Peptides against a protein of PDB entry 4ASU. Designs and how they scored, part 141

Target 1, 270 residues: chain A of PDB entry 4ASU
Amino acid sequence: ATLKDITRRLKSIKNIQKITKSMKMVAAAKYARAERELKPARVYGVGSLALYEKADIKTPEDKKKHLIIGVSSDRGLCGAIHSSVAKQMKSEAANLAAAGKEVKIIGVGDKIRSILHRTHSDQFLVTFKEVGRRPPTFGDASVIALELLNSGYEFDEGSIIFNRFRSVISYKTEEKPIFSLDTISSAESMSIYDDIDADVLRNYQEYSLANIIYYSLKESTTSEQSARMTAMDNASKNASEMIDKLTLTFNRTRQAVITKELIEIISGAA
Target 2, 83 residues: chain B of PDB entry 4ASU
Amino acid sequence: FTFASPTQVFFNSANVRQVDVPTQTGAFGILAAHVPTLQVLRPGLVVVHAEDGTTSKYFVSSGSVTVNADSSVQLLAEEAVTL

## One batch from the design tools (peptide; made by RFdiffusion4, then SolubleMPNN)

Design b2_p17_4_s1 (from b2_p17_4, 11 letters changed)
Fold by OpenDDE base, seed 3:
Structure b2_p17_4_s1 (fold): chain B 270 residues (1-270), chain C 83 residues (1-83), chain A 17 residues (1-17)
Amino acid sequence: as target 1 above (270 residues)
Amino acid sequence: as target 2 above (83 residues)
Amino acid sequence: EKEEARAKLLELLAAAA
């Protein structure tokens, strides 16, 4: 490689390093906010899931329609955030199909569709785009919930798959259940809940869905920003190492060129 | 007893004496060992009676309230403010 | 993780060119 080639590569890597450092800072700021907002959201979301855990809602085997909601975002450069969700979605879809279930998919965030488009395009009901630019709000979750409920797909049971935030260096892809109104209303375990008006139950279920979506969005966002921060940090470090290596190569090459030139001068072959 | 909005937690697995909630079907008080029920909140006043005798008042918007068989209660309001 | 970072770096490089 010529000195010019090395210099060009050095410049390129240095520019990338600047970009990754900048992105790291942005991700860090977003992470800090997301983590703060996740605290109440987690209590809220976990609270919403309490019924399903305590009532041990089971979907009858004869019910075949299953909905998978994958939660991520539109934005890349966040490590395995999207691929982890997609991987679990694929696994779940395959398992459900093997069990004779009909599976439909909703993607929250464009990246889910991007990953699954080739293999699962026919199973997608809808993809929600414009996710990840701003922190998710309960209003956003409500819109998603309503659109889902109005999609015309009468699922019996579903699963929402998202990355749960553990720490700045760790997330875990998890699945939480969602149930249709019919499944809840027909569940034997719900018999202990007396005198529930059908309209009340419907409204309750709408809130429940919105709640879990909101929770999942908050978990996902926090995980994503943390992962992006880490990814950008790693990229910056890798760039630094490459710069060092190339700099050494540059210096060696420069010395070789100088030596060659000196030899040519001394030998008169110039 | 858990009482939260998407953005704020007021009670997290706390023991309370009584919670008065405004529901679409009417206001009711949740006492110890209340029968399991599901309700939807209407805008109104929530009153939490703590075991120590203190009373806290909140204004809530829409949401849900769950009373489980194990006496756990989840009050989840879309919006809630302390009064 | 290093491999993924390298891949992303390459993607960034490709986008910058």
Scores: peptide ipSAE 0.023, ipTM 0.866, DockQ to the pose 0.013
Fold by OpenDDE base, seed 1:
Structure b2_p17_4_s1 (fold): chain B 270 residues (1-270), chain C 83 residues (1-83), chain A 17 residues (1-17)
Amino acid sequence: as target 1 above (270 residues)
Amino acid sequence: as target 2 above (83 residues)
Amino acid sequence: EKEEARAKLLELLAAAA
């Protein structure tokens, strides 16, 4: 490689490093906000899930319709955030299919569809796009919940798969249950909740679904921003290492060129 | 007793004496060891009576309230403000 | 130049993984 080639490469990598550093700062700012907003969202979401945990709602084995909701975003450059969700979705879908269940999929964020399009295109009901530019709101979750309920797919049970935030350096892909109105109303464990009006239960379920979706979005967003920050940091470090290597190569090449020129001068070779 | 909105937590696993909530079926008072129930909130006033006798008032828009068999209560409002 | 930068960025990210 000529000195010019090395210099060009160095300039290119330095520019990339500037971009990755800038992206890291942006991700850090978004992460800080997401983490603050996750605190109340977690209390809210966990509170909504408490019924299902305490009532131990079970779906009868004869029920065959299962819905999988994968939660991520439209944006890349965040490590394994999307692939982790997709991997668990695939695993769950395969297990359910092996058990003779019908599986339908909803993707929150375009990246889920991008990953699963080839293998699971027929199972997709809907994909929600334009996720990740702005922090998710309860309104966003309500829209998703409403569209799901109006999709015409009468699922018996479902699962929402998302990345739960653990720390700035750690997230875990988790699954939480979603139950249909019929499943909740028919559950034996719900018998202790006497005299619940059907309309009340329906409305309750709608809120519950929106709550869980909102919670999952907040967990996902926080995990994503953290992962992006880490990814950009790693990219910046890799760029730095490459710059160091190329700089060494540049210095060696420069010395070789100088030596060659000196030899030509001394030898009289015009 | 947990009382939260999507953006704010008012009570997190707290012990309270009584919570009055506005439900679609009417006013509902939650006491200690109340029977399990599910209700939907209507716009109105929530009154929390603490064990020390302190009373706090809140306005809520919509949401849900759950009383479980273990006496845990989750009050989840879409919007809530302290009065 | 932007596409090239993006490709290189992706390469750097892949190497970090």
Scores: peptide ipSAE 0.032, ipTM 0.881, DockQ to the pose 0.013
Fold by OpenDDE base, seed 4:
Structure b2_p17_4_s1 (fold): chain B 270 residues (1-270), chain C 83 residues (1-83), chain A 17 residues (1-17)
Amino acid sequence: as target 1 above (270 residues)
Amino acid sequence: as target 2 above (83 residues)
Amino acid sequence: EKEEARAKLLELLAAAA
């Protein structure tokens, strides 16, 4: 490589390193906020899931329509955040298909669609874009919930798949159940609950869905920002290593060029 | 007893004597060993009666309340503020 | 994770070239 080539590459990598360092700082700030906002959101979301855990809602085997909601974002450069969700979605879809279930998919965040479009395009109902630029709000979750409920797909049960935040250095892809109104209303385990008006139950389920989506978004966001912070740090370190290597190469090449020039001068070949 | 909004936690697995909630079907008092039920909140006043006899008041918007067979209660409001 | 970061960096490099 010529000195010019090495210099060009060095400049490019240095610029990228500046970008990755900047992105790390941005991610760190977003992470701090996300983690703070996750604390109440987790209590809220886990509270919403309590019914399903305690009632042990079961879907009859003859009910075959299953909805998978994958939760991530539109934003890349966050390690395995999107791929982990997609991987579990694929696994779940395959398992359900093997069990004779009909599977439809909703992607929260464009990255899900980007990963799964070739293999699962026919199963996608909708992809929610414009996710991840700002912290998710309950309003956002409500919009998603409403659109899902109005999609016309009458699922029996579903799975929401998202990354649960564990620590700044750890997340875990998890699955939580969602149930249709019909499924929950017909569940035998619900018989212990007092006579519930159908309208009340419908409204309750609407809130439940929104709550769970909101919770998943908050977990996902926190996980994503922490992962991005780590990814950008790693990228910056990798860039640093590349810069060091190229700098050494540059120095060696420079010396060689100087030597060559000197020889040409001495030999009169210049 | 858990009482939370998306942005704030008021009670987390706490023991309380009674919780009065505004529901679409009416106002209900949730006491110990209340029968399992699901309700939807209407905008209104929530009153939490602590074991020590103190009372706390909250204004809530929409949401849900769940009373489970194990006496656990989840009060989840879309918005809630302390009064 | 490091490998993923490297891959992303390379992607960025390619995009910046």
Scores: peptide ipSAE 0.023, ipTM 0.869, DockQ to the pose 0.013
Fold by OpenDDE base, seed 2:
Structure b2_p17_4_s1 (fold): chain B 270 residues (1-270), chain C 83 residues (1-83), chain A 17 residues (1-17)
Amino acid sequence: as target 1 above (270 residues)
Amino acid sequence: as target 2 above (83 residues)
Amino acid sequence: EKEEARAKLLELLAAAA
């Protein structure tokens, strides 16, 4: 490579490194906020899931309609955040299909659709876009919940799949259950709950769904920002290494050029 | 006893003597070993009675309250503020 | 130039993965 070529490459990589460093800082700021907001959201969301864990809700085997909600965002450059969710969605869908279940999919965030559109297009009910630019609010979760409930798809049970935040360097893709009103109302294990009015139960389930979605969004957001921060950091380090390598190459090449020129001058071949 | 909103935690797995909650069907008190139930919150006053005899008051909007068979309670309000 | 920058960024990210 000529000195000019190396210089051009160096300039390009240095510019990219500036971009990745900037993106890291932005992700870090968003992560810090997300983590702070996740703390109460986790207590809130886990609290909402407590009923389903304690009541041991069972769906009859003859009920075959299953809903999968995948939670991610619209925004890329965050490592395996989207692919991890999609992978688990695929696995769950395949397992359910093998069990003779009908599977429909909802994507929260456009990236889910982008990954699954070719193989699972017919199973998609709806994809929610405009996810990930701002921190999710309970209002956002409520909108998603409402649209789901009004979708006309009479699911019996479902699964919400999202990345649970573990640490700044770790997340885990997890699944939590979603149950229809009919499934909850018909569950034998619910008989111990005293004289629950049908309207109360309906409203309760609406809140429960919104709560779980909100929780999943907060976990997903924190995981995503952390992953993006890490990805940008790694990219910046890789760029740094390339810059160092190219700088050495540049110096060596420069010396070689000088030496060649000197030889040509001395030999009179110039 | 867990009491939280999406943005704030007031109690997390705490032991309390009694919690008074405003529900759509009326206000009721949750005591130790209360029968399992599900209720929906109406805007109103929540009163938490601690074991030491102290009381704290909160205003809540909509939400839910769950009393489980194991006596665990989840009070989840869409919005809540300390009074 | 933007396309090239994007490609390089993706390469850096891929290498980091």
Scores: peptide ipSAE 0.027, ipTM 0.878, DockQ to the pose 0.013

Design b2_p17_4_s2 (from b2_p17_4, 10 letters changed)
Fold by OpenDDE base, seed 2:
Structure b2_p17_4_s2 (fold): chain B 270 residues (1-270), chain C 83 residues (1-83), chain A 17 residues (1-17)
Amino acid sequence: as target 1 above (270 residues)
Amino acid sequence: as target 2 above (83 residues)
Amino acid sequence: ERRRAREELLARLAALA
């Protein structure tokens, strides 16, 4: 490599390092906000799931329609955030198919579709785009929930898959159940809940779905921003190491050129 | 007793004497060992009666309330404000 | 094309970690 080539490469990597450092700072700011907003959202979301945990709602085996909702975003450069969700979605879909279930998939965020399109395109009902630019709101979750409920797909049971935030350096892909109105209304365990009007139950279920989606979005967002921050930090460090290596190569090459020129001068070779 | 909105937590697994909630079917009080039920909130006043005799008032927009067999209660409002 | 190349390079740098 010529000195010119090395210099060009050095300049390029230095510019990339500046970008990764900037992206790290942006991700850090978004993470800090997401983490603050996750605190109440977690209490809210866990509260919404309490019924399903306490009632132990079971779906009859003869029911075959299963919905998988994968939650991520549209934006890349966040490590394994998207691939982790997609991997679990694939695993769940395969297990359900092996059990003779019909599986349909909904992607929250375009990255899920990008990963699964080739292998699962026929199973996708809808993909929600424009996820991750702004922090998710309850309104956003409600829109998603409403669209799902009005999609015409009559699922019996479903799974929402998302990354739960643990710490700035850790997240875990998790699955939570979703149930259709019919499944809840027919569940034997629900008999202990007295005087539930059908309309009340329907409205309750709409809130429940929105609540769970909102919770999943908040967990996913926090996980994503933390992962992006870490990824950009790592990228910046890697760039630094590469700059150091190339600088050494540049110095060696420069010395070799000087030595060659000196030899040419001494030898009288033009 | 858990009372939260998407953006704020008011009570988290707290012990309370009574919670008055506005539901679509009417306002009712949730006492200790209330029968399990599911209700949807209407806009209105939530009143929390603490064990120490203190009373806190909140205005809620909509949401849900769950009373479980284990006496746990989840009051989940879309929007709520302290009064 | 330059933006894509930059994004790819960023992705590669991020993956090396």
Scores: peptide ipSAE 0.055, ipTM 0.908, DockQ to the pose 0.014; fails the geometry check
Fold by OpenDDE base, seed 4:
Structure b2_p17_4_s2 (fold): chain B 270 residues (1-270), chain C 83 residues (1-83), chain A 17 residues (1-17)
Amino acid sequence: as target 1 above (270 residues)
Amino acid sequence: as target 2 above (83 residues)
Amino acid sequence: ERRRAREELLARLAALA
């Protein structure tokens, strides 16, 4: 490699390092905010899921329509965040299909569709784009919930798949259940609940769905920002190591060139 | 008893004596061992009566309230403020 | 010219040192 080639490569890697370092700082700031906002969101979301845990709602086997909601974002460079969700979605879809269920997919964030479009395009109902640029709000979750409910797809049960935040270095892809109004209203375990007006139950389910989506978005966002921060840190370190190696190579090559030039001068070949 | 909004937690698995909630069907008092029920919140006042006799008041917007068979209660408001 | 080239090269070498 010529000095020119090494210099060009060094310049390129240094630029990459600057970008990754900048992205790390941005991700760190977003992570810190996301973590703070996740604390109440988790209590809120887990509270919303409590009914399903307490009631142990079961979907009859004759019910065939299953909705999978994958929650991620539009933004890359966050390690395995998107692929983890997609992997679990694929697994769940395959298991449900093997059980004779009809599976439809909703992607929250464009990356889900980007990963699954080729293999699961026919199963996609809708993809929500423009996710991840700003912290998710309850309003955002409500919009998603409303669009889902208005999609016309009458699912019996569903699965929301998202990355649950554990720590700055750890997340876990999890699945939480979603139930249709009909499934909840017909569930035997719901018989213990006093006569609930149909309109009340409908409204309750709308909130429940929005709540769960909101929760999943907050978990996903926190996980994503943490993962991005880590990924950018790793990229910056890798770039640094490469810069060091190339710098050594540059210095050696430079010395060799100088030595060659000296020899040529001394030998009179120049 | 859990009472939270998307952005704030007021009670997390706390023991309370009574919670008064504004529902679409009217005022609803949740006591110990209340029958399981699901309700939707209307904008109004939530009053939490602690075991020590203290009362806390909150204004809530829309949301949901769940009373489970195990006496656990989840009050989830879209917006809530301490009054 | 050879002497100048040598001096320039020596100066570059000295700067690397």
Scores: peptide ipSAE 0.018, ipTM 0.838, DockQ to the pose 0.004
Fold by OpenDDE base, seed 5:
Structure b2_p17_4_s2 (fold): chain B 270 residues (1-270), chain C 83 residues (1-83), chain A 17 residues (1-17)
Amino acid sequence: as target 1 above (270 residues)
Amino acid sequence: as target 2 above (83 residues)
Amino acid sequence: ERRRAREELLARLAALA
């Protein structure tokens, strides 16, 4: 490589390093907010899931329609956040298909579709875009829930797959159940909750779905921002190392050029 | 007893004497060992009676309330404010 | 082209993390 080439590369990497550092700071700020907002959201979301855990709702084996909701975002540069969700979705879809279930997929965030579109395009019902630019709100979750309920797909049960936040250095891809109104209404374990008006139960289920989606979005966002912060930090470090290496190469190349020029002058071969 | 909104937690697995909730079917009081039920909240007043005799009032917009067989209660409001 | 190259490099740097 010529000195000019090395210099150009150095300049490029230095510029990228500035960007990654800036992105790290932005991610850090978003992470701090997300983590703070996750605390109540987790209590809220886990509270909503409590019914399903306590009631131990079972879906009859003859029910075949299964919905998978994958939760991520539109934005990259966050490590394995999207691929982890996609991997779990693929695994779940394969297992369900092997069990003779019909599987449909909803992607929250464009990255899910980006990963799965080639292999699972026929299974996608809808992809929600514009996820991850701003912190998710309950309103956002409600919109997603409403769209799902109005999609016309009459699923029996479903799975929402998202990254649960553990710490700044750890997340875990998890799955939570989603049940249709019909499944809940027909579940034997729900008999202790009898005498519930059908309209009340419908409304309850709508809230439950929105609550779970909201919770998943908050977990996902916190995990994503943390992962992005880490990824950008690592990128910045990698850039630094590359700059150091290229600087050494530059110095060596410069010396070689000087030596060559001197030899040419001395030899008169110039 | 858990009482939360998406943005705020008021009670987290707390023991309370009674919770009065506004539901679409009517306001009712949740006491110890209340029968399991699912209800939807209407806009209105939530009153929490603590074991120490203190009473706290909240306004809620909408949401759900769950009373489980194990006497656990989840009051999940879309919006809630202390009054 | 410069933007794409930059994005690609950024992606590579992030992946090496």
Scores: peptide ipSAE 0.041, ipTM 0.904, DockQ to the pose 0.014; fails the geometry check
Fold by OpenDDE base, seed 3:
Structure b2_p17_4_s2 (fold): chain B 270 residues (1-270), chain C 83 residues (1-83), chain A 17 residues (1-17)
Amino acid sequence: as target 1 above (270 residues)
Amino acid sequence: as target 2 above (83 residues)
Amino acid sequence: ERRRAREELLARLAALA
């Protein structure tokens, strides 16, 4: 490599390092906010899921329609956040298909679609875009819930797949159940609950779905920002190491050029 | 007893004496060992009666309330404010 | 002597390269 080539590469990497450092700071700020907002959201979301855990809602085996909702965002540069969700979605879809179930997919965030488009395009019902620019609100979750309920796809059971936040250095891809109104209404375990008006149950289910989606979005966002911060830190460190290596190469190459020039001068070949 | 909105937690697995909730089918009081039920909230007043005799009032918008067989209660409002 | 000095310098420079 010529001195010019090395210099150009050094400049490029230094610029990348500046960008990654800036992105790290932005991600850190967003992470701090997301973590604060996750605390109440987790209580809220876990509270919504409590019914399904306590009632042990089960879908009959003869029911074949399964919905998979993958939760991520539109934004890249966050390590394995999107690929982890996509991997779990693929695994779940394959398992369900092997069990003879019909599988449809909803993607929250464009990255899920980008990863799964080639292999699962026919299974996608809808993809929600413009996710991740702003912190998710309950309104956003409600829109997604409403769209799902109005999609006309009569699923029996579903799975929402998202990254649950553990710590600044750890997240785990998890799955939570989604049940249709019919499945909830027909569940034997629901018999312990007093006669619930059909309209009340419908409305309850709508809230439940929105609540679960909201919770999933908050977990996903916190995980994503944390992962992005880590990814940008790693990128900055890698850039630093590469700068050091290239600087050594530059110095060696410069010395070689100087030596060559001196030899040419002394030999009279120049 | 858990009472939360998407943005705020008021009670998290707390023991309370009674919770009065405004539901679409009518207001009712949730006492200890209340029968399991699911209800949808209407805009109105929530009154929490603590074991120490203190009462707290909240205004809630829409949402849900769940009373489980294990006597756990989840009150989940879209919006809630302390009054 | 000048040739030897030149060769020695070249050898030293070559060793530094």
Scores: peptide ipSAE 0.012, ipTM 0.835, DockQ to the pose 0.003; fails the geometry check

